Peptides against a protein of PDB entry 3QIS. Designs and how they scored, part 90

Target 1, 334 residues: chain A of PDB entry 3QIS
Amino acid sequence: PSLELSRREFVFENVKFRQLQKEKFQISNNGQVPCHFSFIPKLNDSQYCKPWLRAEPFEGYLEPNETVDISLDVYVSKDSVTILNSGEDKIEDILVLHLDRGKDYFLTISGNYLPSCFGTSLEALCRMKRPIREVPVTKLIDLEEDSFLEKEKSLLQMVPLDEGASERPLQVPKEIWLLVDHLFKYACHQEDLFQTPGMQEELQQIIDCLDTSIPETIPGSNHSVAEALLIFLEALPEPVICYELYQRCLDSAYDPRICRQVISQLPRCHRNVFRYLMAFLRELLKFSEYNSVNANMIATLFTSLLLRPPPNLMARQTPSDRQRAIQFLLGFLL

## One batch from the design tools (peptide; aimed at target 1 L170 K174)

Design b2_p30_7 (made by RFdiffusion4)
Pose (drawn by RFdiffusion4):
Structure b2_p30_7 (pose): chain A 293 residues (1-134, 168-310, 319-334), chain P 30 residues (1-30)
Amino acid sequence: PSLELSRREFVFENVKFRQLQKEKFQISNNGQVPCHFSFIPKLNDSQYCKPWLRAEPFEGYLEPNETVDISLDVYVSKDSVTILNSGEDKIEDILVLHLDRGKDYFLTISGNYLPSCFGTSLEALCRMKRPIRERPLQVPKEIWLLVDHLFKYACHQEDLFQTPGMQEELQQIIDCLDTSIPETIPGSNHSVAEALLIFLEALPEPVICYELYQRCLDSAYDPRICRQVISQLPRCHRNVFRYLMAFLRELLKFSEYNSVNANMIATLFTSLLLRPPPSDRQRAIQFLLGFLL
Amino acid sequence: SSEDEVLLARVLIKKYHEKIKEKREKLLEE
């Protein structure tokens, strides 16, 4: 049971939020007998690597002496973007490739991460006047820029918030917002609209803070009480919520053109603005509908 | 000046991240 590896060290340079990277290497069974390989957790872990990293494939069988290509894939999603933004985690790791009944092969992962305004808290973004990788703002300039673009160009956009944007343009929009205060956000209306949804989803703290979530559901049927729960939010969260509710009510005026109706808004935005840490789903859409109408 | 702004941004992101993380973990323990 022996393996030959084309390389053991891998570098993921300039890793970005939602941008896939692949570092590939070849494994060859140079032994005389067949072998089983698999990636294993380091002593006392649950997984063999961190969430932003994946091996493809992560296990397999090799006769003497067939070869197999292994793809080490890095993808920073909404799950890891905040800790990598913060520096609580780095683009570094060790993968232990394990031969069943044999040697362990240690693969070193290194590189660097570029922080994004996506996955950054509303509070910190309101404190930052300049792009992240170039009195507080009422709302983060990034969300204002996305909404400003949609308000200007997308009020009559057919199937707004129902058609997915382009992956390439989403990344361009994110990088644009990380590095600039542009005159125009690049990309189609569908891409800008989706980037807004991704922005809300990627927030480390939802527009409606986690602890106020349950109170919102209980209060879902009393509009006076729902508004008061919103008053308990920090200034920046309260402002973003009011700002978005106003924007969505503005889009509802053009529903005959953009197909944006209360039903779609409620099911789309409720889970983004109001996240927990069933029929609560119903009180939640009721909560949001109370503001839209 | 630009360097100072980047360092301030990093500090702010770290402080708010720790605060939000602790708040959320307390709710998940319940």

Design b2_p30_7_s1 (made by RFdiffusion4, then SolubleMPNN; from b2_p30_7, 18 letters changed)
Fold by OpenDDE base, seed 5:
Structure b2_p30_7_s1 (fold): chain B 334 residues (1-334), chain A 30 residues (1-30)
Amino acid sequence: as target 1 above (334 residues)
Amino acid sequence: SREAELEEQKKLIAEEYKKIKERIEKLKKL
């Protein structure tokens, strides 16, 4: 069996968070026998491609002289955004198109990723006084590494933030401030806020706006700005309530005094973001007659974003744990 | 009150960002 490929090299320029890019190529059975093709993992890989890449179809059958179109889809989700922002991963891959009883055909994937404030740590964003696209990639790496070290120092209550030569970090990320300030000003009376989806085009404009500028106004509908806040919180590499405090939040869920003590142990930026969000949400609940938002809806929605189980416990989350997590958050909304 | 402390925190944050924005806009004019 043999295949002819119309293209073997693919370049994905300016890959962005949540922006789908597609490149297509054709494969043709130029042999005299039917063939089955599949994308296969390389010898040391568990998957045939990186998490941000997909082939469609990834397998198939071709009669002699049959041709099929294959789409290579590049999509950076919340699951890939952090590793691409840090430069730990890149828009580079090699796909192996295997032909049953035939040869392997190699496809080269290349390109560039444009960093996003989405999927960047709260600590790193608090150090970014400029839009992320104005920050050199080398400095993004340093900011994430320094932010991790400061988070650990903050959790250990050891060294006061050295008031030395480093510019003082922001109390909350500018992106969170911009999103919440917009929603506070313009969306408190918005019917079905956080219940109506945003527009995908507007979400992309909001992401691009936050990545490239410090706007006076965020573009898009209140629904799109609200969803952008949810996406931002979901894409955080570490949730607003750090994984280390997850179990203590569940254990304290029915004691509002212990809940406040647990939150006081968060890193400064996480604690400030949590308090800022809870305060916005309490304000939003005052307008429930206009926005149809209630405490149970908000607690249910934001609990999954703010109080995520650690990766090792995700498979063990019980309905009781979810209810405790909701109850924990309700104690800050009521 | 917790609300007053939060409005004050919102004001402090807003003033920080206003200063940062003004600084960035000044840098873009140089």
Scores: peptide ipSAE 0.113, ipTM 0.698, DockQ to the pose 0.021
OpenDDE base, seeds 1, 2, 3, 4: peptide ipSAE 0.040, 0.035, 0.063, 0.019; ipTM 0.588, 0.574, 0.631, 0.446; seed 4 fails the geometry check

Design b2_p30_7_s2 (made by RFdiffusion4, then SolubleMPNN; from b2_p30_7, 18 letters changed)
Fold by OpenDDE base, seed 4:
Structure b2_p30_7_s2 (fold): chain B 334 residues (1-334), chain A 30 residues (1-30)
Amino acid sequence: as target 1 above (334 residues)
Amino acid sequence: MREEEEKRQKELIAEEYKEIKEKRERLLAL
């Protein structure tokens, strides 16, 4: 069996978080026998491609002189955004198209990723006084490394970070401030806020606005801005309530005094973001007669985003643990 | 007390963002 491929090199320029890109090529059976094709893992890989890449179809049969179109889909989800932002991973891969009883055909994937404030740590974002697209990639790496070290120091020592000769970090990421300030100004009377989905095109414009500061004002509907806040919180490499405090939040869920003490032990940026979000959500709840938003809905929605189980416990989360997590958050909304 | 501290935190964050904006505008005007 043999195949002819219309293309073997693919370039995905300016790949962005949550923006699907597609490249297509054709494979043709130029042999005299039916053949089966499949994308196969390289040596030492478990998957035929990186998590941000997909082939469709990934396998199939071709009769003699039959042709099929294959789509290569590049999509950066929350699962790949952090490693691409840090430059730990890149828009580069090699696909192996295997022909049963035939040859292997190699496809080269290349391109560039544009960093996003989505999937970046709260610590790094608090040090970014410019939009992320204006920050040199080398400086992004340094900011993530410094952020990790400062977080560890803050958790271990409970000492205020020595505000040494480095520019003072922001109290909260400017991106969170922009989203929440917009919602506070324009969305408090919005019916079904956080219940109605945003528009995908508006979400992309909001992400691009936060990453570039263009335009100067957040575009889109209140629903799209609200969903962008949820996406931002979901894409955080670590939740607003650090994994180290998860169990203590559950254990304290029915004692509002202990709950506040647990939150006081968060790293400065995480603690500030938590308090800022709670202050916004309490303000939103004052308008419940207009926006149909209630504390139970908000607590249920935001608990999954703010108070996530550590990865090692995620598969073991009980309904009781979830209810305690909701109760913990309710103690800040009521 | 709690509402006053939350208001103060919002004001401090807004002021910090304003200073960043004004610094940026000054840098773009040079």
Scores: peptide ipSAE 0.032, ipTM 0.514, DockQ to the pose 0.021
OpenDDE base, seeds 1, 2, 3, 5: peptide ipSAE 0.026, 0.038, 0.029, 0.029; ipTM 0.523, 0.537, 0.503, 0.565; seed 2 fails the geometry check

Design b2_p30_7_s3 (made by RFdiffusion4, then SolubleMPNN; from b2_p30_7, 14 letters changed)
Fold by OpenDDE base, seed 2:
Structure b2_p30_7_s3 (fold): chain B 334 residues (1-334), chain A 30 residues (1-30)
Amino acid sequence: as target 1 above (334 residues)
Amino acid sequence: SRKEELERQKKLIKEEYEKIKERREKLLEK
């Protein structure tokens, strides 16, 4: 068997969070026999490509002189955004197109990623007094390392971080402040807030706006701004309630005094974000006659975002654990 | 009240945000 490929090199310029890019190429059976093709893992890899890449189709049959179009799709989800923001991973891969009883054909994938405030830690964002696209990538790495060291100090020492010689971190990320301040000003009377989906084009404009600027107003509908807040919270590498406190939140779910003590042990930025979000959501619930938002809906929605089980426990979460997690959050909404 | 706490938090964050804007304006005037 033999194949002819229209291209072997692919460049994905300016890859962004949640923005699909596609590059197409053709494969043709220039042999005299039917062939089966497949993308195969390299010798030490479990997958034929990195998590942000896919081929469609990834396998198939070709008759003699048949041609198939293959799409290479690049999509950075919440599962890949953090490692691309830190530069731990890059928009580089090599695909192996295998022909049964034939040759291997190598495809080179390259490009550049544009960092996002989505998928960046709360600690790093509190140190960023500029939009993330104005921060050199080398300095993003340093800010993440410094942020990890301060998180660990805050968990080990119940002592307020001495606001010594370094530029004081923000109380909350500017991106969260912008989203919540917009929703409080313009969306408290919005019918079906957090129940109606946003527009995909408006969501991309909001993400690009927060990554590149410090706007006076966020673009898009109230529904798109509300969904952008949910996407931001979902994409956090560490949830607003740190994984280390997950079990203690479940154990305290029916004692509001213990719940407040658990929240007081969060790192300063996480604690401030949690209190700011709870203050906003409690104000939103006063407008329930206008916005159709109730405490049970809000608690159910935000619990999955704010109080995530640690990765080792995700597969073992019981309905009882989920109900305790919802009850924990309800104690801050009522 | 719940409203007063939200307004207090918003004021503190707004004051930090205004300082960021003033610093940016001074950097763009150079």
Scores: peptide ipSAE 0.220, ipTM 0.763, DockQ to the pose 0.021
OpenDDE base, seeds 1, 3, 4, 5: peptide ipSAE 0.091, 0.153, 0.040, 0.271; ipTM 0.653, 0.713, 0.536, 0.791; seed 5 fails the geometry check

Design b2_p30_7_s4 (made by RFdiffusion4, then SolubleMPNN; from b2_p30_7, 18 letters changed)
Fold by OpenDDE base, seed 4:
Structure b2_p30_7_s4 (fold): chain B 334 residues (1-334), chain A 30 residues (1-30)
Amino acid sequence: as target 1 above (334 residues)
Amino acid sequence: SLKEEQERQKELIAEEYKKIKKKREELLKK
């Protein structure tokens, strides 16, 4: 069996978080026998492609002289955004199109990723006084390294943040501040806030606005801005409540005094973001007559975002653990 | 309060964004 491929090299320019890009090519059976094709892992890989890439279809049968269109889809989700922001991974891959009893055909994937504040750590964002697209890539790497070291120092209570450093970090990321400031100003009376989904196109414009500061004001509906805050919190590599404190939050869920003590042990940035979000949500709840937002809905929604189980415990989360996590947040909303 | 925290960050963010805007305007004039 043999195949003819219309293209073997693919370039994905300006790949962004949550923006789907597609490139298509054709495969044709130029042989005299039916053939089965599949994308296969390389010798050392478990998957045929990186997590941000997919082929559709990834396998199939071709009759003699049959042609199939294959779509190569590049999509950076929350699962790939962090490693692409850090430059640990890149928009580069090699796909192996295997023909049963035939040859391997290699496809080259290349391109560039545009960094996002989505999927960047709270610590790194607290050091970024500028939109992420205005920060040189070399400085992004330095900010991530410094952020890791400061998180560790803060967790270990070893060295107070050097308050004498000429560049004091922000108390909260500017991106969170911009989203919350917008919602506080314009969305407190918005009916069904956090209950109505945003528009996908507006969400992309909001992400681009936060990453670039263009436009100067956050675009889109209040629903899209609210959903952008949820997406931001969901995309954090470390949740607002650090994984190390997850169990202690559950254990303290019915003692409001202990809950406050647990939060006081968060790294400075995480603690500030948590308190800021709780202050915002309590303010939003004062307008419940207008926005139809209640404490139980908010606690349920934000618990999954702010108080995530550690990856090793995700599969073991009980309904009781979820209820305790909700109760923990309720103690800050009421 | 939420308002006090917002105002505290507003000045710092506004200053940095003003610097960025000025740089962009200078680049567009070249």
Scores: peptide ipSAE 0.256, ipTM 0.839, DockQ to the pose 0.021
OpenDDE base, seeds 1, 2, 3, 5: peptide ipSAE 0.023, 0.034, 0.090, 0.026; ipTM 0.569, 0.641, 0.679, 0.586; seed 5 fails the geometry check

Design b2_p30_8 (made by RFdiffusion4)
Pose (drawn by RFdiffusion4):
Structure b2_p30_8 (pose): chain A 293 residues (1-134, 168-310, 319-334), chain P 30 residues (1-30)
Amino acid sequence: PSLELSRREFVFENVKFRQLQKEKFQISNNGQVPCHFSFIPKLNDSQYCKPWLRAEPFEGYLEPNETVDISLDVYVSKDSVTILNSGEDKIEDILVLHLDRGKDYFLTISGNYLPSCFGTSLEALCRMKRPIRERPLQVPKEIWLLVDHLFKYACHQEDLFQTPGMQEELQQIIDCLDTSIPETIPGSNHSVAEALLIFLEALPEPVICYELYQRCLDSAYDPRICRQVISQLPRCHRNVFRYLMAFLRELLKFSEYNSVNANMIATLFTSLLLRPPPSDRQRAIQFLLGFLL
Amino acid sequence: SEKDEYYTEMLERLEEEVQEALDAFDEHQE
């Protein structure tokens, strides 16, 4: 049971939020007998690697002496973007490739991460007046830029918030917002709209803070009480919520053109603005509908 | 200098337009 590896060290340079990278290598069974390989957790872990990293394939069978290409894939999603933004985690790791009844092969993962305004808290973004990778703001300039673009160009946009944008443009928009305060956000209206949804979803703390979440559901049927729960939010969260509710009510005026109705808004934005740490799904859409109408 | 001026103008717009949206929200809730 022996393996030959084309390489054991891998570098993921300039890793970005939601941008896929692949580092490939070849495994060859140079032994005399067939072997089983698999990636295993390091002593006392649950997984063989961190969430932003994946092996493809992560296990297999090799006769003597067939070869197999292994793809080490890095993808920073909403799960990891905040800890990598913060530096609580680095683009580094060790993969232990394990031969069943044999040697262990140690693969070193290194590289660097570029922080994004996506996955950054509303509070910190309101404190930063310049792009992240170039008195506080009422709302983060990034969300204002996205909403400003949609307000200017997308009020009459067919199927706004119902058609997915382009992956390439989403990344361009994110990098644009990480590095500049542009005159125009690049990309189609559908891409800018989706980037807004991704921005809300990627927030480490939702627009409606987690501890106020349950109170919102309980209060869902009393508009006076719902507004008061909103008053308990920190200034930047209260402002973003009010700003978005105003923006969505503005879009509802052009529903005959942009197909944006209360039904779609409620089911789309409720889960983004109001996240927990069933029929609560009903009180939640009721909570949000109370502000839209 | 020109870049800083531009950023200042953009942040003034932000504060003005956000304030108008907040006022519109309050009026709607009243």

Design b2_p30_8_s1 (made by RFdiffusion4, then SolubleMPNN; from b2_p30_8, 17 letters changed)
Fold by OpenDDE base, seed 4:
Structure b2_p30_8_s1 (fold): chain B 334 residues (1-334), chain A 30 residues (1-30)
Amino acid sequence: as target 1 above (334 residues)
Amino acid sequence: MEEEEKREKLLKELEERVQKALQQFEEHLS
């Protein structure tokens, strides 16, 4: 069997977080026999493509003289955003289109990724006084390395943040402040806040706005701004409550004094973000008669975002662990 | 200049508002 491919080189320019890009090509059976095609892993890979790429269809049958359209879809989710922001991964791949009893056909994927504040660490963002798109990629790497070292020093109760001649970090990321301050100003009376989904187009505008500017006003509906905050918290490489404190939060969930002590042990940026979010959410709860928001709903929603189990424990999370995690947050909302 | 001055002003407003929110948080938990 043999195939003819309409294209073998694909370029995905300006790939962004949560923005789907598609490139299409055709494969044609120019043989006299039916053939089966599939995308196959390279010799050292477990998957036929990187996590941000997919082929659709990834396999199929072609009759003689049949043609099929294949879509190559590039989508950067929360699972790929951090490694693309750091430059550890890039918009580059090679796909192997295998023909059963035939040849291998190689497809080259290339392009560029545009960094996002989504999927960037709280520590790095606290050092970014400019939009992430204005920060040189080399400086992003340095900021992430410095952020890791400061997190480690803070966790070890080592020497206070060297108040040295380095620009003092922000108390919280400007992106979190922008989102929360907008919600505080405009969304406290918004009915069904955090219950109604945002618009996908508005979410993309909010992400692009936060990545490229420091706006006076965030674009989009209150629902889209609220969902953007949830997406931001979900995309964090390290949750607002660091993985190292997860078990201690569960163990303390019914003792408010111990809960406060556990939060006091968070790295400064994480502690500030947690406190700032809890202050906002308590303020939002004062308007429950207007916004239909209650403490149980908020605690349930934010628990999965703020207090994530470590990756090694994710598969073992019990209903009891989830209830303790909710109770831990409730102690800061009530 | 004008955009940089606007950004510095916004960052200063951020620091002041966040500091107030953090202080209110501590007062509510004390």
Scores: peptide ipSAE 0.443, ipTM 0.911, DockQ to the pose 0.803
OpenDDE base, seeds 1, 2, 3, 5: peptide ipSAE 0.426, 0.388, 0.434, 0.402; ipTM 0.907, 0.898, 0.909, 0.901

Design b2_p30_8_s2 (made by RFdiffusion4, then SolubleMPNN; from b2_p30_8, 17 letters changed)
Fold by OpenDDE base, seed 4:
Structure b2_p30_8_s2 (fold): chain B 334 residues (1-334), chain A 30 residues (1-30)
Amino acid sequence: as target 1 above (334 residues)
Amino acid sequence: MEEEKKRKELLEKLEKEVEKKLKEFEEHME
C-alpha cells in the first residue's frame, strides 16, 4: 500500500491560550489495495502527539483511489498553557502517519506560542508591572525562577520577603485586580453572576486584552468577565491555596480561628489574592437580593478553583473532603 | 510617555484599592 499526502509541513503561527487553530491536509490511497492508516507514537513516546495537538481522524480505512481530509487541531488548554508560557515546551512536534503493511510518513509541526497571563504563577504575575506580551521571554524565565525561590523562602522561613534592591512586587496580579475591580464596579447587581456562561468570543477578547494591555475597562459582558476570572483561577499552575496547605484547610474547616492561621501561612501573593477574592465575594453577597448569588453557591464554585487537592490526592478526594473544603471557604464568606 | 504615565497611575490605584480591601478583610476577620 502507498499514500500520497497533499502536505507534510504545518506552521501554526501565533498560537494562543484557548484559541483553536486548524490546518487540513489530504491523504489519498494511490495503491490498488485497501489500506488502514493511523497516527502512531514515536519511539519512546506514549502518545502520537503532544497534549496541545490532535489529528482528526487519527485512524481510518481508505479504498483504492479514496481520499480523506485530516484536520490537525492545535488547542492550548489549562493542561499545556504553563509549560508553553515558560518555554519548557514549544509549538513543535513530529507526527508519524503509519500505513498498515506500508511506510511511515512524517509530518512536521512548527509554530510559535504567544505567552498568556493565564497559566502563569501568582508570584511571577505580581512581579509583572507590564502586560505579559511586553515582557521579554528571557525575563519571563527569570521571573518564574525567582518566584519559585521566593515562594519556597516564604513557606520555610515565615519571614516577610526582604524587599531588597528588586522592584517591589504587586500585592496581587494586575490581571486579577482588573477582573475583580470591573466586577465590583459593574456586576454587583448582575443577575445570575457566575451562573451564566460567558460568550466565547468575549472571553478571547478579555484574555487578549489582559495579555497585551492594562485596560481602563475590560471588554465584554459581566458574565464574560466573571467567567474569565474563573478561567484564570482554574488555569493557575498552583491554586490560590497552595497544595502544601490543602490538608490543613480540610482539618481546620470547622475551626474559624485555625482557618485564619492556615491562610496566614500562605506565601504573600497567594495570601493577598485569597483575602482580596474573599473581600470581593463578601461584597457580592451583600447584593444577593439583586444578583441571586448565595454563599453556598459561591463557596461550592470557588472551592474547586481555590482549594484544589494535590495531584497525588485528586483520585482519592472523598465527598467528605469536598464538604470540608466548602466549609473552609464558607468560614471566610459568612 | 502618556501611556506609561497612565499605566503608572493605574498601578498606583491598584495598590491603594487592594490595600484598602486587604484592611477590610482583616477588620472583618477580627
Scores: peptide ipSAE 0.539, ipTM 0.938, DockQ to the pose 0.820
OpenDDE base, seeds 1, 2, 3, 5: peptide ipSAE 0.529, 0.534, 0.534, 0.535; ipTM 0.935, 0.937, 0.937, 0.937

Design b2_p30_8_s3 (made by RFdiffusion4, then SolubleMPNN; from b2_p30_8, 18 letters changed)
Fold by OpenDDE base, seed 5:
Structure b2_p30_8_s3 (fold): chain B 334 residues (1-334), chain A 30 residues (1-30)
Amino acid sequence: as target 1 above (334 residues)
Amino acid sequence: SEEEEKRKKKLEELEKRVAERLAEFEAHMA
């Protein structure tokens, strides 16, 4: 059996977080026998492609002289954004299109990724006084490394290194300032805030706006700005409540004094973001008659974002653990 | 640049607002 491929090289330019790109090619059975094709993992790989790539269809059957269109879909989710932002991963892959009883066909995937403030650590963003797209990639790496060291020092209560001539970090990421300040100004009376989805086009505009500028106003509806905040929190490599404190939050869930002590042990940027978000959500709850937002809804929604189980415990999360996590957050909202 | 100065002022404004909101939260939790 044999296949003819219309294209074998694919370039995905300017790949962005949550922006789907598609490239299509055709495969044709130019043989005299039916063909089964599949994308297969390379040796030592578990998957046929990187997490940000997908082939559709990834397998199929072709009669003689039959042709099928295959879509190569590039989509950077929350699961891939952090490693792409850091340059640990790149928009490069090799796909192996296997033909049963035939040969392998290699497809080259290449391109470039545009870094996002989404999926970047709170620590790195607090050090970033410019839009991320204005920060050299080399400096992004340095900021992530420095941020990690700062987190560790903060957790260890190590004496702050003499703040040498390094610019003082922001108290919270400017992106969080922009999103939350917009919501404070314009969304407290917004009916169904955090319940109505944003528009995908507006979400992309908000992401691009935050990645490229420090705007006076965020574009889009209040719903889109609210959803952008949720997406931002969800995409954080380390949740606002660090994984190290997850269990302590659950254990303290019914003791408000211990809950406050647990939060006080967060790294400064995480602690500030948490408190800033709680201040906003408390303000939002004062307008419940207008916005239809209640504490249980907010706690349920934000708990999954702010107090994520560590990856090693995700499979073990009980309904009781979830309820404790919600109760922990409720203690800051009420 | 004039743009850098505008950005700096914007960040200072936002930092002030964050500080106010953090103080509000602390006052409630006291």
Scores: peptide ipSAE 0.404, ipTM 0.904, DockQ to the pose 0.741
OpenDDE base, seeds 1, 2, 3, 4: peptide ipSAE 0.215, 0.375, 0.397, 0.368; ipTM 0.683, 0.893, 0.903, 0.889

Design b2_p30_8_s4 (made by RFdiffusion4, then SolubleMPNN; from b2_p30_8, 16 letters changed)
Fold by OpenDDE base, seed 5:
Order: structure tokens, then C-alpha cells, then sequence
Structure b2_p30_8_s4 (fold): chain B 334 residues (1-334), chain A 30 residues (1-30)
């Protein structure tokens, strides 16, 4: 069996978080026998492609002289955004199109990723006084490394080193402030806030706006701004409540005093973001007669975002653990 | 530039507004 490929090199320019890009090519059976094709892992890989890439179809059957269109889909989700922001991963891959009882055909994937404030650590964002697209990638790496060290110092209650003329970190990321300040001003009376989905186009505009500017106003509906906040919190490499404190939050869930003590042990930026979000959500709950938002709904929604189980425990989360996690947040909302 | 000044003013507003909201949180949790 043999295949002819219309293209073998693919370039995905300006790949962004949550923005689907597609490149198509054709494969043709120029042989005299039917053939089965599949994308296969390379020798050392578990998957045929990186997490941000997909082939559709990834396998199929071709009769002699048959042609099929294959779509290469590039989509950066929350699962790939952090490693792409740091430059640990890149928009580069090699796909192996295997022909059963035939040859392997290699496809080269390349391109560039545009960094996002989505999927960037709270610590790095607190140090980032410019839009992320204005920050050199090398400096982003340094900011993440420094932020990790500062987090560890904070957890260890180490005396802040007299860091030299380093700019004072923001209390919260400007992106969180922009989103939440907008919601404070314009969305407290918004019916079904956090229940009605945003528009995908508006979400992309909001993401692009936050990545490229410090706007006076965020574009889009209140629902889109609210969903952008949820997406932001979901995309954080570490949740607002650090993984190290997850179990302690569950253990303290019915003791409000211990809950407050656990939150006080968060790194400064995480603690400030948590408190700032709770202040917003408490304000939103004052307008429950207008927005139909209640504490149980909010606690249930935000628990999955703010208080994520560590990756090693995700598969073992019990209904009791979820209820304790919700109860932990309820103690800050009521 | 005018844009740099606007951004600085915005970041100063952030610090003031966030500090206020953090204080409001602490008052309710005390």
C-alpha cells in the first residue's frame, strides 16, 4: 500500500489559549490495494501527538484512488496553557502517519504560541505590571522562578530577603482586578450571573484584552466577563487555595476559626486573591433578590475552581470531600 | 507616555480598591 499526501509541513502562527486553529490536508490511496492508516506514537511517546494537537480522523480506511481530508486541530486548553506560557513546551510536533503493512509518513508541525495571563501563576501575575504580551518570554520564566521561590519563602515564614530595587508586587493580579472590578460595578444586579454562559467570541476578546492591555473597561456582556473569571481560575497552574492546604481545608470545613487560620497560611498573592474574591462574592450575595444568586450555588461553583484536589488525589475525591470543600467556602460567604 | 501614565494610575487605583475590599473582608471575618 502507498499514500500520497497533499502536504507534510504545517505552521500554526499565533496560537492562543482557547482559540482553535485548523489546518487540512488530503491523503490519497495511489496504490492498487485498500489501505488502513493511523496516527501512531513515536517510540518513546504514549500518544501520537502533544495534548494541544489532534488529528481528525486519526485513523481510517481508503479504497484504491480514494481521498480523505484530515484536519489537524490545534487547541490550547487549561491542560497545555501553563507549559506553553513558560516555554517548557512549544508549538512543535512530529506526527507519524502509519500505513498498515506500508510506510510511515512524517508530518512536521510548527508555529508560535502567544503567552496568556490565563494559565500563569498568581505570583508571577502579581509581579507583572505590564500586559503579558509586552513581557519578554525570558522575563516570564524569571518571574515564574522568582514567584516559586517567594511562595516557598512565604510558606516557610522566612523573613523577606531585602530583595533589591525589585518592584513591589501587586496585591492581586491586574487581570483579576479588571475582571472582578468590572463585575462589582456592572454585574451585581445581573440575573443568572455565573449560571448563564458567555459568548465564545466575547470570551476570546476578553482574553485578548487582558493579555494585551490594561483596559478602562472589559469588553463583552457581564456573563462573558463572569465566565472569563471562571476560566481564569480554572486555568491557574495552582488553584487559589494551594494544593498543600487542600486537606487542611477539608479537615477544618466545619470550624470557621480554623478555616480562617488555614487561609492565613496561603502565600500572600493567593491569600489576597481568595479574600478579594470572597469580598466580591459576599457583595454579589447581597443582591440575591436581583441576580437570583445564592450562597450554595456560588460555593458549589467556586469550590471546584478555588479548592481543587491535588493531581494525585483527583481520582479519589469522595462526595464527602466535595461537601466538606463546599462547606469550607460557605464559611466565607455567609 | 500618556498611556504609561494611564496604566500607572490604573495600577494605583487597583492597590486602593483592592486594599479597601480586603479590609471589608477582614471586618466581616473578625
Amino acid sequence: as target 1 above (334 residues)
Amino acid sequence: SEEERRREEALERLEREVAKRLAEFEEHMA
Scores: peptide ipSAE 0.605, ipTM 0.955, DockQ to the pose 0.771
OpenDDE base, seeds 1, 2, 3, 4: peptide ipSAE 0.600, 0.600, 0.602, 0.600; ipTM 0.954, 0.954, 0.955, 0.954

